Peptides against a protein of PDB entry 5T59. Designs and how they scored, part 164

Target 1, 112 residues: chain A of PDB entry 5T59
Amino acid sequence: TTPTMQSTSLLTEHLGYPPISLVDDIINAVNEIMYKCTNAMEKYLMQRNIIGKKDFSDEIKIGTAKLESLLENSVDKNFDKLELYVLRNILSIPSDLLEENRFRLLHHEKLV
Target 2, 90 residues: chain B of PDB entry 5T59
Amino acid sequence: EHIRFQRLVQVCNKALEESIRKLQSWEKIHECFPNYGQTREGIENLTVCQQQVIKLWSNLSRVEFDAIFHERSIEEKLNQLDDLINKARS

## One batch from the design tools (peptide; made by RFdiffusion4, then SolubleMPNN)

Design b2_p26_4_s2 (from b2_p26_4, 13 letters changed)
Fold by OpenDDE base, seed 3:
Structure b2_p26_4_s2 (fold): chain B 112 residues (1-112), chain C 90 residues (1-90), chain A 26 residues (1-26)
Amino acid sequence: as target 1 above (112 residues)
Amino acid sequence: as target 2 above (90 residues)
Amino acid sequence: DEEKKKLEERKKKREKKREKLLEEIK
C-alpha cells in the first residue's frame, strides 16, 4: 500500500473515523455559517428597505448576493488551503512510523 | 511536545479570519449598495449590519468548531498521536 | 430551502476538487 493509504488506515483506526471526515465537518460547518450570515444580513436590510420614499429592495437583494458571492469565494480559497494543510501536516503519520516495527507499536498501544 | 492540536486551532482561526476579511472592509460593503449607502439612514443600517454579521460569524464559528472538536475528541487524539510519534523517535 | 440547495451544490463542487487535492498530498 502507498504511504498515504497506510496513514489513512492507521489514522482511521486511531481516530475512529477517516481523517477527511473531520475536514468535512469543519468545511460543512463554515458553509452553513456563511449562509446564515448572509441570510441574516439580507433580512436585516430588507426590514429597512425603505428610506424616505424610495424602496431599495432590489438594490439590497443584488448587493447581498454580491457579498455572498464574495464570501463564498473567500471561504473556498481559505478552506481549501486548510484542508491541504490539515491532511498533510496535522492528520498525517511520519514515514518512520509506517515501518513494520512502528506499526506493531501502534497496535500494541491500542490493545493494551 | 503536543503541537498538532494547536496547529489545527491556528489554521482554523486563520481560515476564518481571512474568509471574513473582505466583509470587514467598509468600502466593499458600500460598493454593493451604492445608492442605499448614499443616504444617512442607509449608512447607519449598513454599519450595524456589518458589525452584526461579523459578530455572528465569530460566535457561530467558535461554537460550531468547538462542538466538532469535542465530538471528534480531536485534541485527545492528536495529543496521543504526538506522543506516539515522540515515543517512536526516542 | 434555497440555502440547502446552495449547500449541496457547494458540496458537489468540493468533492470534485478533492481528488486533485489528495493527489497533491501524495
Scores: peptide ipSAE 0.638, ipTM 0.953, DockQ to the pose 0.442
Fold by OpenDDE base, seed 2:
Structure b2_p26_4_s2 (fold): chain B 112 residues (1-112), chain C 90 residues (1-90), chain A 26 residues (1-26)
Amino acid sequence: as target 1 above (112 residues)
Amino acid sequence: as target 2 above (90 residues)
Amino acid sequence: DEEKKKLEERKKKREKKREKLLEEIK
């Protein structure tokens, strides 16, 4: 089923917030975690940048940047899929309930 | 009976797992540090680093996602949604 | 500070992409 404005309104009333807000929370969290991870990686390796009288600082910086880019791409890909799936299949109202007569059911249950 | 929250958790876990997959590859890690990874100490450091990052990813995501789900009361709300749908179809 | 900047940039990019997605869904 495809989300509609009506579905969004009903779900917003039910949830107390727009469905997209939950998705935003999830994706914002994973992005923050992502950079915490890459930062930790860089810091860890930079504290161990000298081996056998050779300084690998430049290589470490470049390498961690590459890994960050890889992770960014993977996060974007997978959480774009997640967003679409959640909005279409989880935070959705079946078509049989999107009829005008059935909208009152959600309101009625809330008031009871 | 209640399926939506379970699906949400599953999809989140899948997205997290798939996202970190590249970092779980030693080959990918080593490719980013070609000279550093040719040293014994470098290999050791990269190994520990890889393990720590994966653990950090897993732990932080679990804590943060659980916090989000709690703050948004999403399990309760999705269960209620399931109940409403089931009731309407009965 | 650098991380914050990156986060904001990603949010902006995501928002632009989402606008297109929402138009498709509607």
Scores: peptide ipSAE 0.638, ipTM 0.953, DockQ to the pose 0.589
Fold by OpenDDE base, seed 1:
Structure b2_p26_4_s2 (fold): chain B 112 residues (1-112), chain C 90 residues (1-90), chain A 26 residues (1-26)
Amino acid sequence: as target 1 above (112 residues)
Amino acid sequence: as target 2 above (90 residues)
Amino acid sequence: DEEKKKLEERKKKREKKREKLLEEIK
């Protein structure tokens, strides 16, 4: 098997779930939070859409949409970096532990 | 000896902070509401809105990420991983 | 409902990007 496959298998056994599942949980959560925030922003401003005799509803909708897009792009950029870092540096097994003798050791520790 | 979980928390916090940074810019907020933001009341509303959104972002992320880490037992698992690696190299 | 649609769309986009990412890590 490839080193990546070995690492994934060993980590899955250790964690009880694939490493990517943790990353998915994190990113799914932040995306939900993101839209909760933008929704709250729009709701707050739409409740305050009239100033004097002027209705700013259209401007508020456009403006909040722009901010949402900005946040979406920022979230994507930063959490793409996070995913890469986590998989490479946190949820990873050093090459020396992927050798046959070390592989057996990890399995032995799990079973004992 | 235990470093992986600490790093996980750090990179999560960094990603969250960097993601919300643009909304922390008053200039960017105001640019999205050029006419609304020219009124006194509009400026006041935008100011409060900005503050509340940032707080909501911070609070929700803290609660949700802590829940994920707990449900996945990730601190324990990462500590064990650190221990296994250290033991194998000893 | 609208948020749900947006979330699903983003998941699809992420999946496509992930394929490239995993190849890079490999």
Scores: peptide ipSAE 0.640, ipTM 0.953, DockQ to the pose 0.465
Fold by OpenDDE base, seed 5:
Structure b2_p26_4_s2 (fold): chain B 112 residues (1-112), chain C 90 residues (1-90), chain A 26 residues (1-26)
Amino acid sequence: as target 1 above (112 residues)
Amino acid sequence: as target 2 above (90 residues)
Amino acid sequence: DEEKKKLEERKKKREKKREKLLEEIK
Protein backbone atom coordinates (compact mmCIF):
# COMPACT_ATOMS: atom_id res chain seq x y z
CA THR B 1 0.00 0.00 0.00
CA THR B 2 1.27 3.41 -0.99
CA PRO B 3 0.59 6.62 0.90
CA THR B 4 -2.23 8.76 -0.42
CA MET B 5 -3.55 12.16 0.36
CA GLN B 6 -6.43 10.53 2.17
CA SER B 7 -4.20 8.30 4.24
CA THR B 8 -1.94 11.20 5.09
CA SER B 9 -4.89 13.23 6.25
CA LEU B 10 -6.27 10.41 8.33
CA LEU B 11 -2.93 9.64 9.87
CA THR B 12 -2.32 13.30 10.58
CA GLU B 13 -5.62 13.45 12.37
CA HIS B 14 -4.85 10.30 14.28
CA LEU B 15 -1.28 11.20 15.19
CA GLY B 16 -1.84 14.88 15.71
CA TYR B 17 0.98 15.57 13.27
CA PRO B 18 1.91 14.57 9.73
CA PRO B 19 3.65 11.21 9.42
CA ILE B 20 6.65 12.87 7.80
CA SER B 21 7.19 14.89 10.97
CA LEU B 22 8.14 11.78 12.88
CA VAL B 23 10.60 10.84 10.19
CA ASP B 24 12.06 14.33 10.29
CA ASP B 25 12.51 14.10 14.03
CA ILE B 26 14.35 10.83 13.69
CA ILE B 27 16.61 11.96 10.88
CA ASN B 28 17.31 15.33 12.45
CA ALA B 29 18.29 13.59 15.65
CA VAL B 30 20.68 11.18 14.01
CA ASN B 31 22.32 13.98 12.06
CA GLU B 32 22.90 15.95 15.23
CA ILE B 33 24.27 12.86 16.91
CA MET B 34 26.51 12.25 13.94
CA TYR B 35 28.22 15.61 14.17
CA LYS B 36 28.47 15.38 17.93
CA CYS B 37 30.32 12.14 17.47
CA THR B 38 32.70 13.40 14.84
CA ASN B 39 33.32 16.58 16.77
CA ALA B 40 34.12 14.59 19.87
CA MET B 41 36.50 12.45 17.88
CA GLU B 42 38.35 15.42 16.50
CA LYS B 43 38.63 17.13 19.85
CA TYR B 44 39.85 13.99 21.54
CA LEU B 45 42.56 13.42 19.00
CA MET B 46 43.54 17.06 18.79
CA GLN B 47 44.24 16.96 22.50
CA ARG B 48 46.65 14.19 21.65
CA ASN B 49 48.08 15.62 18.48
CA ILE B 50 51.75 15.58 19.43
CA ILE B 51 53.62 12.30 19.62
CA GLY B 52 57.37 12.22 19.91
CA LYS B 53 57.61 15.92 19.22
CA LYS B 54 55.78 15.40 15.93
CA ASP B 55 52.59 17.38 15.37
CA PHE B 56 49.84 15.35 13.71
CA SER B 57 47.22 18.10 13.80
CA ASP B 58 46.84 18.33 10.05
CA GLU B 59 46.51 14.60 9.63
CA ILE B 60 43.97 14.44 12.43
CA LYS B 61 41.84 17.15 10.87
CA ILE B 62 41.91 15.48 7.48
CA GLY B 63 41.29 12.05 8.92
CA THR B 64 38.33 13.07 11.02
CA ALA B 65 36.87 14.89 8.04
CA LYS B 66 37.11 11.71 6.01
CA LEU B 67 35.39 9.72 8.70
CA GLU B 68 32.69 12.35 8.91
CA SER B 69 32.09 12.04 5.19
CA LEU B 70 31.86 8.28 5.44
CA LEU B 71 29.38 8.55 8.25
CA GLU B 72 27.33 11.14 6.40
CA ASN B 73 27.03 8.86 3.40
CA SER B 74 26.10 5.88 5.51
CA VAL B 75 23.51 7.82 7.47
CA ASP B 76 21.96 9.12 4.28
CA LYS B 77 21.77 5.67 2.76
CA ASN B 78 20.32 3.89 5.74
CA PHE B 79 17.88 6.52 6.83
CA ASP B 80 16.61 7.04 3.32
CA LYS B 81 15.66 3.39 3.45
CA LEU B 82 14.15 3.91 6.86
CA GLU B 83 12.04 6.81 5.66
CA LEU B 84 10.69 4.81 2.78
CA TYR B 85 9.91 1.81 4.94
CA VAL B 86 8.23 3.80 7.68
CA LEU B 87 6.03 5.72 5.30
CA ARG B 88 5.05 2.64 3.32
CA ASN B 89 4.70 0.00 5.97
CA ILE B 90 4.37 1.55 9.41
CA LEU B 91 2.66 4.90 9.04
CA SER B 92 0.22 3.60 6.48
CA ILE B 93 -3.43 2.65 6.20
CA PRO B 94 -4.40 -0.47 4.30
CA SER B 95 -6.55 0.08 1.26
CA ASP B 96 -9.48 -1.74 2.80
CA LEU B 97 -9.62 0.89 5.53
CA LEU B 98 -9.72 3.68 3.00
CA GLU B 99 -13.15 2.60 1.87
CA GLU B 100 -16.09 4.73 2.90
CA ASN B 101 -17.36 2.38 5.56
CA ARG B 102 -13.96 2.07 7.19
CA PHE B 103 -13.38 5.77 6.93
CA ARG B 104 -16.45 6.30 9.04
CA LEU B 105 -15.10 3.89 11.58
CA LEU B 106 -11.95 5.92 11.99
CA HIS B 107 -13.91 9.09 12.46
CA HIS B 108 -16.24 7.37 14.87
CA GLU B 109 -13.37 6.28 17.05
CA LYS B 110 -11.97 9.78 16.99
CA LEU B 111 -15.22 11.32 18.12
CA VAL B 112 -15.99 8.78 20.82
CA GLU C 1 -1.62 -8.12 17.35
CA HIS C 2 0.45 -4.97 17.84
CA ILE C 3 3.23 -5.00 15.29
CA ARG C 4 3.85 -1.51 13.94
CA PHE C 5 5.74 -0.04 16.87
CA GLN C 6 7.90 -3.12 17.11
CA ARG C 7 8.75 -2.73 13.46
CA LEU C 8 9.56 0.93 13.95
CA VAL C 9 12.00 0.14 16.71
CA GLN C 10 13.55 -2.62 14.65
CA VAL C 11 14.14 -0.52 11.57
CA CYS C 12 15.50 2.34 13.65
CA ASN C 13 17.96 0.05 15.37
CA LYS C 14 18.97 -1.47 12.08
CA ALA C 15 19.56 1.91 10.48
CA LEU C 16 21.64 3.04 13.44
CA GLU C 17 23.65 -0.15 13.46
CA GLU C 18 24.36 -0.09 9.76
CA SER C 19 25.22 3.60 9.84
CA ILE C 20 27.95 3.18 12.43
CA ARG C 21 29.36 0.02 10.88
CA LYS C 22 32.08 1.87 9.00
CA LEU C 23 33.43 3.33 12.20
CA GLN C 24 33.48 -0.11 13.73
CA SER C 25 36.11 -1.12 11.21
CA TRP C 26 39.57 -0.65 12.65
CA GLU C 27 41.02 -0.84 9.18
CA LYS C 28 38.96 2.09 8.01
CA ILE C 29 39.86 4.10 11.08
CA HIS C 30 43.53 3.39 10.64
CA GLU C 31 43.43 4.29 6.98
CA CYS C 32 42.29 7.77 7.88
CA PHE C 33 45.31 8.24 10.11
CA PRO C 34 48.12 6.45 8.33
CA ASN C 35 51.08 8.11 10.03
CA TYR C 36 49.46 8.76 13.37
CA GLY C 37 48.46 5.13 13.49
CA GLN C 38 52.01 3.99 12.95
CA THR C 39 52.94 5.12 16.43
CA ARG C 40 52.19 3.09 19.52
CA GLU C 41 50.64 6.02 21.27
CA GLY C 42 48.64 6.90 18.19
CA ILE C 43 47.20 3.42 17.98
CA GLU C 44 46.20 3.58 21.60
CA ASN C 45 44.54 6.93 21.13
CA LEU C 46 42.67 5.77 18.04
CA THR C 47 41.51 2.64 19.81
CA VAL C 48 40.06 4.58 22.70
CA CYS C 49 38.61 7.16 20.38
CA GLN C 50 36.88 4.51 18.28
CA GLN C 51 35.37 2.86 21.32
CA GLN C 52 34.20 6.13 22.79
CA VAL C 53 32.59 7.28 19.58
CA ILE C 54 30.69 4.04 19.15
CA LYS C 55 29.45 4.22 22.71
CA LEU C 56 28.52 7.85 22.30
CA TRP C 57 26.61 7.00 19.15
CA SER C 58 24.72 4.23 20.87
CA ASN C 59 23.91 6.17 24.01
CA LEU C 60 22.85 9.37 22.30
CA SER C 61 20.69 7.56 19.79
CA ARG C 62 18.94 5.59 22.50
CA VAL C 63 18.19 8.67 24.55
CA GLU C 64 17.14 10.84 21.64
CA PHE C 65 15.00 8.25 19.89
CA ASP C 66 13.24 7.33 23.10
CA ALA C 67 12.54 10.99 23.66
CA ILE C 68 11.11 11.35 20.17
CA PHE C 69 8.92 8.30 20.57
CA HIS C 70 7.64 9.59 23.87
CA GLU C 71 7.00 13.11 22.68
CA ARG C 72 5.16 11.82 19.64
CA SER C 73 3.31 9.15 21.64
CA ILE C 74 4.10 6.88 18.77
CA GLU C 75 3.75 3.54 20.56
CA GLU C 76 0.24 4.36 21.68
CA LYS C 77 -0.72 5.77 18.32
CA LEU C 78 0.63 2.80 16.40
CA ASN C 79 -1.06 0.36 18.75
CA GLN C 80 -4.30 2.19 18.22
CA LEU C 81 -3.77 2.01 14.51
CA ASP C 82 -3.21 -1.73 14.73
CA ASP C 83 -6.38 -2.08 16.75
CA LEU C 84 -8.39 -0.11 14.25
CA ILE C 85 -7.11 -2.21 11.41
CA ASN C 86 -7.81 -5.45 13.23
CA LYS C 87 -11.27 -4.30 14.18
CA ALA C 88 -12.05 -3.35 10.63
CA ARG C 89 -10.98 -6.77 9.41
CA SER C 90 -12.98 -8.68 12.00
CA ASP A 1 28.56 27.59 14.11
CA GLU A 2 29.97 25.12 11.64
CA GLU A 3 27.86 22.25 12.90
CA LYS A 4 24.68 24.23 12.57
CA LYS A 5 25.62 25.19 9.07
CA LYS A 6 26.24 21.58 8.12
CA LEU A 7 22.92 20.53 9.56
CA GLU A 8 21.06 23.16 7.62
CA GLU A 9 22.78 22.20 4.42
CA ARG A 10 21.87 18.58 4.92
CA LYS A 11 18.28 19.50 5.63
CA LYS A 12 18.10 21.38 2.38
CA LYS A 13 19.54 18.49 0.46
CA ARG A 14 17.17 16.08 2.13
CA GLU A 15 14.20 18.22 1.26
CA LYS A 16 15.14 18.16 -2.39
CA LYS A 17 15.52 14.42 -2.34
CA ARG A 18 12.24 14.00 -0.52
CA GLU A 19 10.34 15.68 -3.28
CA LYS A 20 11.45 12.96 -5.62
CA LEU A 21 10.90 10.26 -3.03
CA LEU A 22 7.31 11.22 -2.36
CA GLU A 23 6.56 11.20 -6.02
CA GLU A 24 8.00 7.74 -6.27
CA ILE A 25 5.92 6.46 -3.38
CA LYS A 26 2.68 7.70 -4.90
Scores: peptide ipSAE 0.642, ipTM 0.953, DockQ to the pose 0.522

Design b2_p26_4_s3 (from b2_p26_4, 11 letters changed)
Fold by OpenDDE base, seed 4:
Structure b2_p26_4_s3 (fold): chain B 112 residues (1-112), chain C 90 residues (1-90), chain A 26 residues (1-26)
Amino acid sequence: as target 1 above (112 residues)
Amino acid sequence: as target 2 above (90 residues)
Amino acid sequence: DEIKKKLEEKKKERKKKIEELLKEIE
């Protein structure tokens, strides 16, 4: 079930913000966390880039970049699914509440 | 009775867990550092690094998501939504 | 800051996606 304009309006009124805003916050956060993690990885390894007489700096940079890409792809995939699920199933209004009589109830409850 | 917030937490955790799954694979980590990982010190460093990253991922996610949920008052709002739905169906 | 740069790009992409989603709802 795809969210409707009516559902969005009602939920926005209820939440005080559009439902998509919550998802946006979540995804923005995870993206930030993702890059912080990969950055931390690179920094940690770059501080340990010399083993014996060999400098592994280039390999570390390339390797961490690969891991970042891998993580990024996974984050995108999984949180796209999350977005759809949240908007369709969590931040959703059942059809029975979209009926006229139930619609009135929602507005009434807000005013009380 | 109140199910939506629980579901939100669950799907968030699931997404986080699935997202980090690739980094939990030692094989994937090692593949990215083929020569570095052939040294004893390299293996040790990668092992610690992997553990730290996963820990950092978990900790940051917990803190940030909790902050979001709090700022958005989402538990309360979802509980209220559940109540409204239940009331309508009663 | 490299992270900031990457994050801004991701946010930009999401902004476009959100706009498209909102259009779909309307």
Scores: peptide ipSAE 0.479, ipTM 0.937, DockQ to the pose 0.803
Fold by OpenDDE base, seed 5:
Structure b2_p26_4_s3 (fold): chain B 112 residues (1-112), chain C 90 residues (1-90), chain A 26 residues (1-26)
Amino acid sequence: as target 1 above (112 residues)
Amino acid sequence: as target 2 above (90 residues)
Amino acid sequence: DEIKKKLEEKKKERKKKIEELLKEIE
């Protein structure tokens, strides 16, 4: 089931922030880490670009770019799945708790 | 009783693991550097580079994700959510 | 600077996606 406005509101109240904000933090972090990794790889290899009087700088740049693209695609795929799973199955409220009588339970617990 | 935070950690780890899987393949690394990887020194450099990148990926993700979870108090909040749900169903 | 640029592009894409998701929830 897709998250409802009601569940989002209740969770936002409970968390102190919208559920999507957590996912956003996670994905932003992994993207930053991703580019740091590929940057480090390129720098490491570029410092070792000459072997046997041959300059492999162009090949290193192209190769690193290919690996970055590969990693980007994988990150996007896997963390899109993560986003969907987290929002639907972790940061979710069962339908029975969305009933009027259960709705006040979350409010009650917060105020007590 | 408390399951949501555990699931969050699990799916995060799974996503991180699956994301870096391609870089763990020597074949995929080598094919990106076909001529460079035909030299002894090149192979050595690529090997070290691969290991360092994977290590960096693991370390940074652990530190950053833990920081996020802490800043968002997500373990506590998810445990509370579990408790609320369990209480409502009791 | 290059990393920063790439990150900004990614953030822009996610921002649009999030906005669409929020609209769908409403």
Scores: peptide ipSAE 0.475, ipTM 0.936, DockQ to the pose 0.813
Fold by OpenDDE base, seed 3:
Structure b2_p26_4_s3 (fold): chain B 112 residues (1-112), chain C 90 residues (1-90), chain A 26 residues (1-26)
Amino acid sequence: as target 1 above (112 residues)
Amino acid sequence: as target 2 above (90 residues)
Amino acid sequence: DEIKKKLEEKKKERKKKIEELLKEIE
């Protein structure tokens, strides 16, 4: 089931915010967490960049960048799926509730 | 009867788990540091680093997602949505 | 600083995507 304008309006009224806002919060959070993780990794290794009189700083920078890209791609892929699922299956209104009579019911419940 | 919030938690956990999957692979970590990882000390550092990153990922995601869910009152709202749907179908 | 920069870029991308999704729903 694909989200509709009507369902979005009803859910926005119910939630107090558009459904997409929740997803946006989640994805923004995971992106921030992702970069904090990769930053921590780089800093940790850069403090340990010299082994046996050899400086591995360049390799560490390149390696951590590769891991960041890998994680970034995975996050994008998996949370795109999450976004679709949440909007279509969790934050959704069944078709039977989109009828005029059911619409009034939802509105009435809010007012009572 | 209340199923939507449970589903939300499930898909969030799944997305987080699948996202960090590649970093849980030692082989994937090692191949990014081919020379560094050929040293004993380098291997030790990478091992600790991998563990710390995974822990940080888990801890931060738990705290941040819980905060979002609380601020958005999403459990209550989804439960109410379930109730409305069930009532309409009764 | 670097994290903020990367995060802002991601947010910009998300903003565009959200706008596209909203247009699709409408």
Scores: peptide ipSAE 0.481, ipTM 0.937, DockQ to the pose 0.812
Fold by OpenDDE base, seed 2:
Structure b2_p26_4_s3 (fold): chain B 112 residues (1-112), chain C 90 residues (1-90), chain A 26 residues (1-26)
Amino acid sequence: as target 1 above (112 residues)
Amino acid sequence: as target 2 above (90 residues)
Amino acid sequence: DEIKKKLEEKKKERKKKIEELLKEIE
């Protein structure tokens, strides 16, 4: 099941930020890390682009680009799953707590 | 008692692990550098590069994710959420 | 610089995705 507006509102109040914001931070971070890693790979190999009398610069650029794409696809897939799981199962409120009486409880706890 | 934060950490680690899985494959690495990897030096360079990237991935992710969790106070908030749920069901 | 560009593109994609999710929640 997808998160409800009520759940999102309650969690936003509880967290101080929308649940999606946490996921956004995580995914933004991993994307940055991803590109840093691929960049580092390219730089490392480009510093070692000449072996003997052969220049492998072009192959290195192509190869690292392929690896970047591979990693990017994997990151996207896995962290999309993560997003779904987090929003549905971690940053979620059970249906019984979405009832009016339980809703009041959440607000009461916040105000006290 | 408190389960949500643990789950968050677990799924984050799993996602990170699965994401880097393909780069842990020497075969896939080598396939991207077919001629370069046919040289002794090339193989050595690729090997070191692979290891370094994996380490960089692991280190950066740990630092950054911990920072996020701290900045968002997510452990505390998730623990509180667990407590609220348990209280409501008691 | 190149990384920044790529990151911005990824952020734009996520922004769109988030907006879609929010619309679904509403």
Scores: peptide ipSAE 0.478, ipTM 0.936, DockQ to the pose 0.803

Design b2_p26_4_s4 (from b2_p26_4, 12 letters changed)
Fold by OpenDDE base, seed 5:
Structure b2_p26_4_s4 (fold): chain B 112 residues (1-112), chain C 90 residues (1-90), chain A 26 residues (1-26)
Amino acid sequence: as target 1 above (112 residues)
Amino acid sequence: as target 2 above (90 residues)
Amino acid sequence: SSIEEKLKKRKEEREKKRKELLEEIA
């Protein structure tokens, strides 16, 4: 079930930030890590681009770019799933707690 | 009792593991460097590079995700959420 | 930096997709 506006509001109050903000932090972090990894790989190999009498610089650049693309696609796929799961199943409030009486309980606990 | 934070950690780890899986494949790495990988020295360099990248991925993700979880106080908040839900259902 | 530019682009694309998805669900 898709999170409701009410659920989002309650969770935002509870967390001190919108649930999506946590997801954004996670995804932003992994993207940065991803490019740091591919950059490191390229730099490492480019420092070792000549073997014998042959210069493999072009192949290294192309190959690293291919790996980066593969990693980007994989990150997108897996962290899209993560986002959906987190927002629906972890940062979620059961429907029974969205009733008026249960809503008040959550609100009351926050204030006390 | 407290389940949400554990699930968060699990799904994060799963996403990280699944994302890096292709880089763990030597065949996939070699395919990207077909001529370079036909040389002895090239194979050695690719092997070291692959290992270093995987380690870097693992280490950076651990450090950064832990920092995020700490800064967002997510374990505490999710535990509190579990408690609230359990209390409401009791 | 090149990395910063890539990150910015991906973030923008992600946000765009989210907006489109929300509009579709509504």
Scores: peptide ipSAE 0.647, ipTM 0.953, DockQ to the pose 0.536
Fold by OpenDDE base, seed 1:
Structure b2_p26_4_s4 (fold): chain B 112 residues (1-112), chain C 90 residues (1-90), chain A 26 residues (1-26)
Amino acid sequence: as target 1 above (112 residues)
Amino acid sequence: as target 2 above (90 residues)
Amino acid sequence: SSIEEKLKKRKEEREKKRKELLEEIA
């Protein structure tokens, strides 16, 4: 079930922010972590780019880029699923609470 | 009684774990560095690098996600939501 | 590109996809 505008409004009032904001925080964070990891990887290997008499700098750059791409795809896949799950199942209002009478109760409790 | 926050943590951990799964594969790492990984020193460097990256991923995600959850007061808010729902259904 | 630039790009792409999805289901 897709979240409704009503549920979004109620949750926004309850949370003090839109539900999507939490998801954005999470996804923004993991993306930052992702690039920090790949950057660290590249730097570590580039400091060790010479083995014997051969320079592996080009291979390291290409390889790290491939890993980054792989990680990007994986992050997108898994956190798209996360977003959907969170918005539909965690940050959600059951239908019985979306009824007029129950909706008023939520407002009442918020105001009292 | 309170289930939503637990689920949030669970799905976050799952997403993080599944995301880093490919980097936990030595085969995937080696494939990206086919010639470098044919040297003894290269293998050693890649091994250390792999371990460090995974640790960095784990540590950073824990710290950052905990910070987000705290700043958004999400545990409290989700517990309250559970309580509201349970109350409404009683 | 810098990490900041990469992050900006990904965020924009995500928002674009989210918008498109919303329009599709509306």
Scores: peptide ipSAE 0.648, ipTM 0.953, DockQ to the pose 0.532
Fold by OpenDDE base, seed 2:
Structure b2_p26_4_s4 (fold): chain B 112 residues (1-112), chain C 90 residues (1-90), chain A 26 residues (1-26)
Amino acid sequence: as target 1 above (112 residues)
Amino acid sequence: as target 2 above (90 residues)
Amino acid sequence: SSIEEKLKKRKEEREKKRKELLEEIA
């Protein structure tokens, strides 16, 4: 099930930010790390592009691009799952707390 | 009592681990560099490169994710959420 | 930078997918 507007509002008040913002931070970070890794790989190998009489620059560029694509697909798959899990199971409010009387409890706790 | 933050850390670690798994495969690395990997020096370079990338992935993810969790105060907030839920059910 | 451009593109694509999913559910 998808988080309700009520749960999102309550969690936003509790967290000080929307739940999706945390997920975005995580995914943005891993994407940045991903490209830093592939960039480092390309640079490392490009500094070692000539072996004997052969220049492997083109192969290195193509190869690192392939690895980047593989990593992108894997990151997308795994962190899409992470997003769903976090929003549904971690940053979520049980149904019994989504009743009107429970809403007041959350607000009361914050104000006290 | 407090379970949500632990779960967050677990699923983050799992996602990171699963994401880097393909780069941990020597066969997949070699497939991307078929001719380069047929040379002795190429194999050596690829081996070092693979190890360095995996370490870089691990180190950067640890530092960045810890920073996010700190900046968002997520451990405290999730613990509070657990407490609120437990209190409401008592 | 090339990395920044890639990041921007991926972020935009992710946001578009989220919006599309939300529209389907609504």
Scores: peptide ipSAE 0.648, ipTM 0.953, DockQ to the pose 0.535
Fold by OpenDDE base, seed 3:
Structure b2_p26_4_s4 (fold): chain B 112 residues (1-112), chain C 90 residues (1-90), chain A 26 residues (1-26)
Amino acid sequence: as target 1 above (112 residues)
Amino acid sequence: as target 2 above (90 residues)
Amino acid sequence: SSIEEKLKKRKEEREKKRKELLEEIA
């Protein structure tokens, strides 16, 4: 079921925030974690950039960037699916609750 | 009776696991450092680095996601939603 | 910071995609 304006409004009232806000928190968090991870990786390897007589600094920077790109793509793919699933199947209201009488009940429960 | 929060946790875990999967591949790691990874020390460093990154990913995601769920009171809210739905269908 | 800039960029791209998707569905 695709989210509707009515569903969004009701859920916003129930949650105290729009459903998309939760998704944003999740995705923002994972993105931050992602870059913290790649940054840590680069720093770790850059502290170990010289082996023997060779300096691998450039390779490390390029390699870390490649891994970051791979991770970015994977995060995008998986969390796009997550967003869709959460909004459609978790933060959703069944059609039988979207009727006027049910709407009133939800509103009443909040006020009482 | 309460299903939605469980599903939220499941889908989050799945997304996190799938996202880090490529970094769990030694082959993928080595491909990014072809010359560095041909040295003994390089292999050792990459191995430790890979393990540490995966652990960091897991730990940070757990802490941050739990914080989000708490701040948004999402378990309580989803349980309430389940209850409302069940009540309406009774 | 470099991380902050990357985060900003990704957030903007995400919002853009959402807008486009909404327009497509509507």
Scores: peptide ipSAE 0.647, ipTM 0.953, DockQ to the pose 0.534

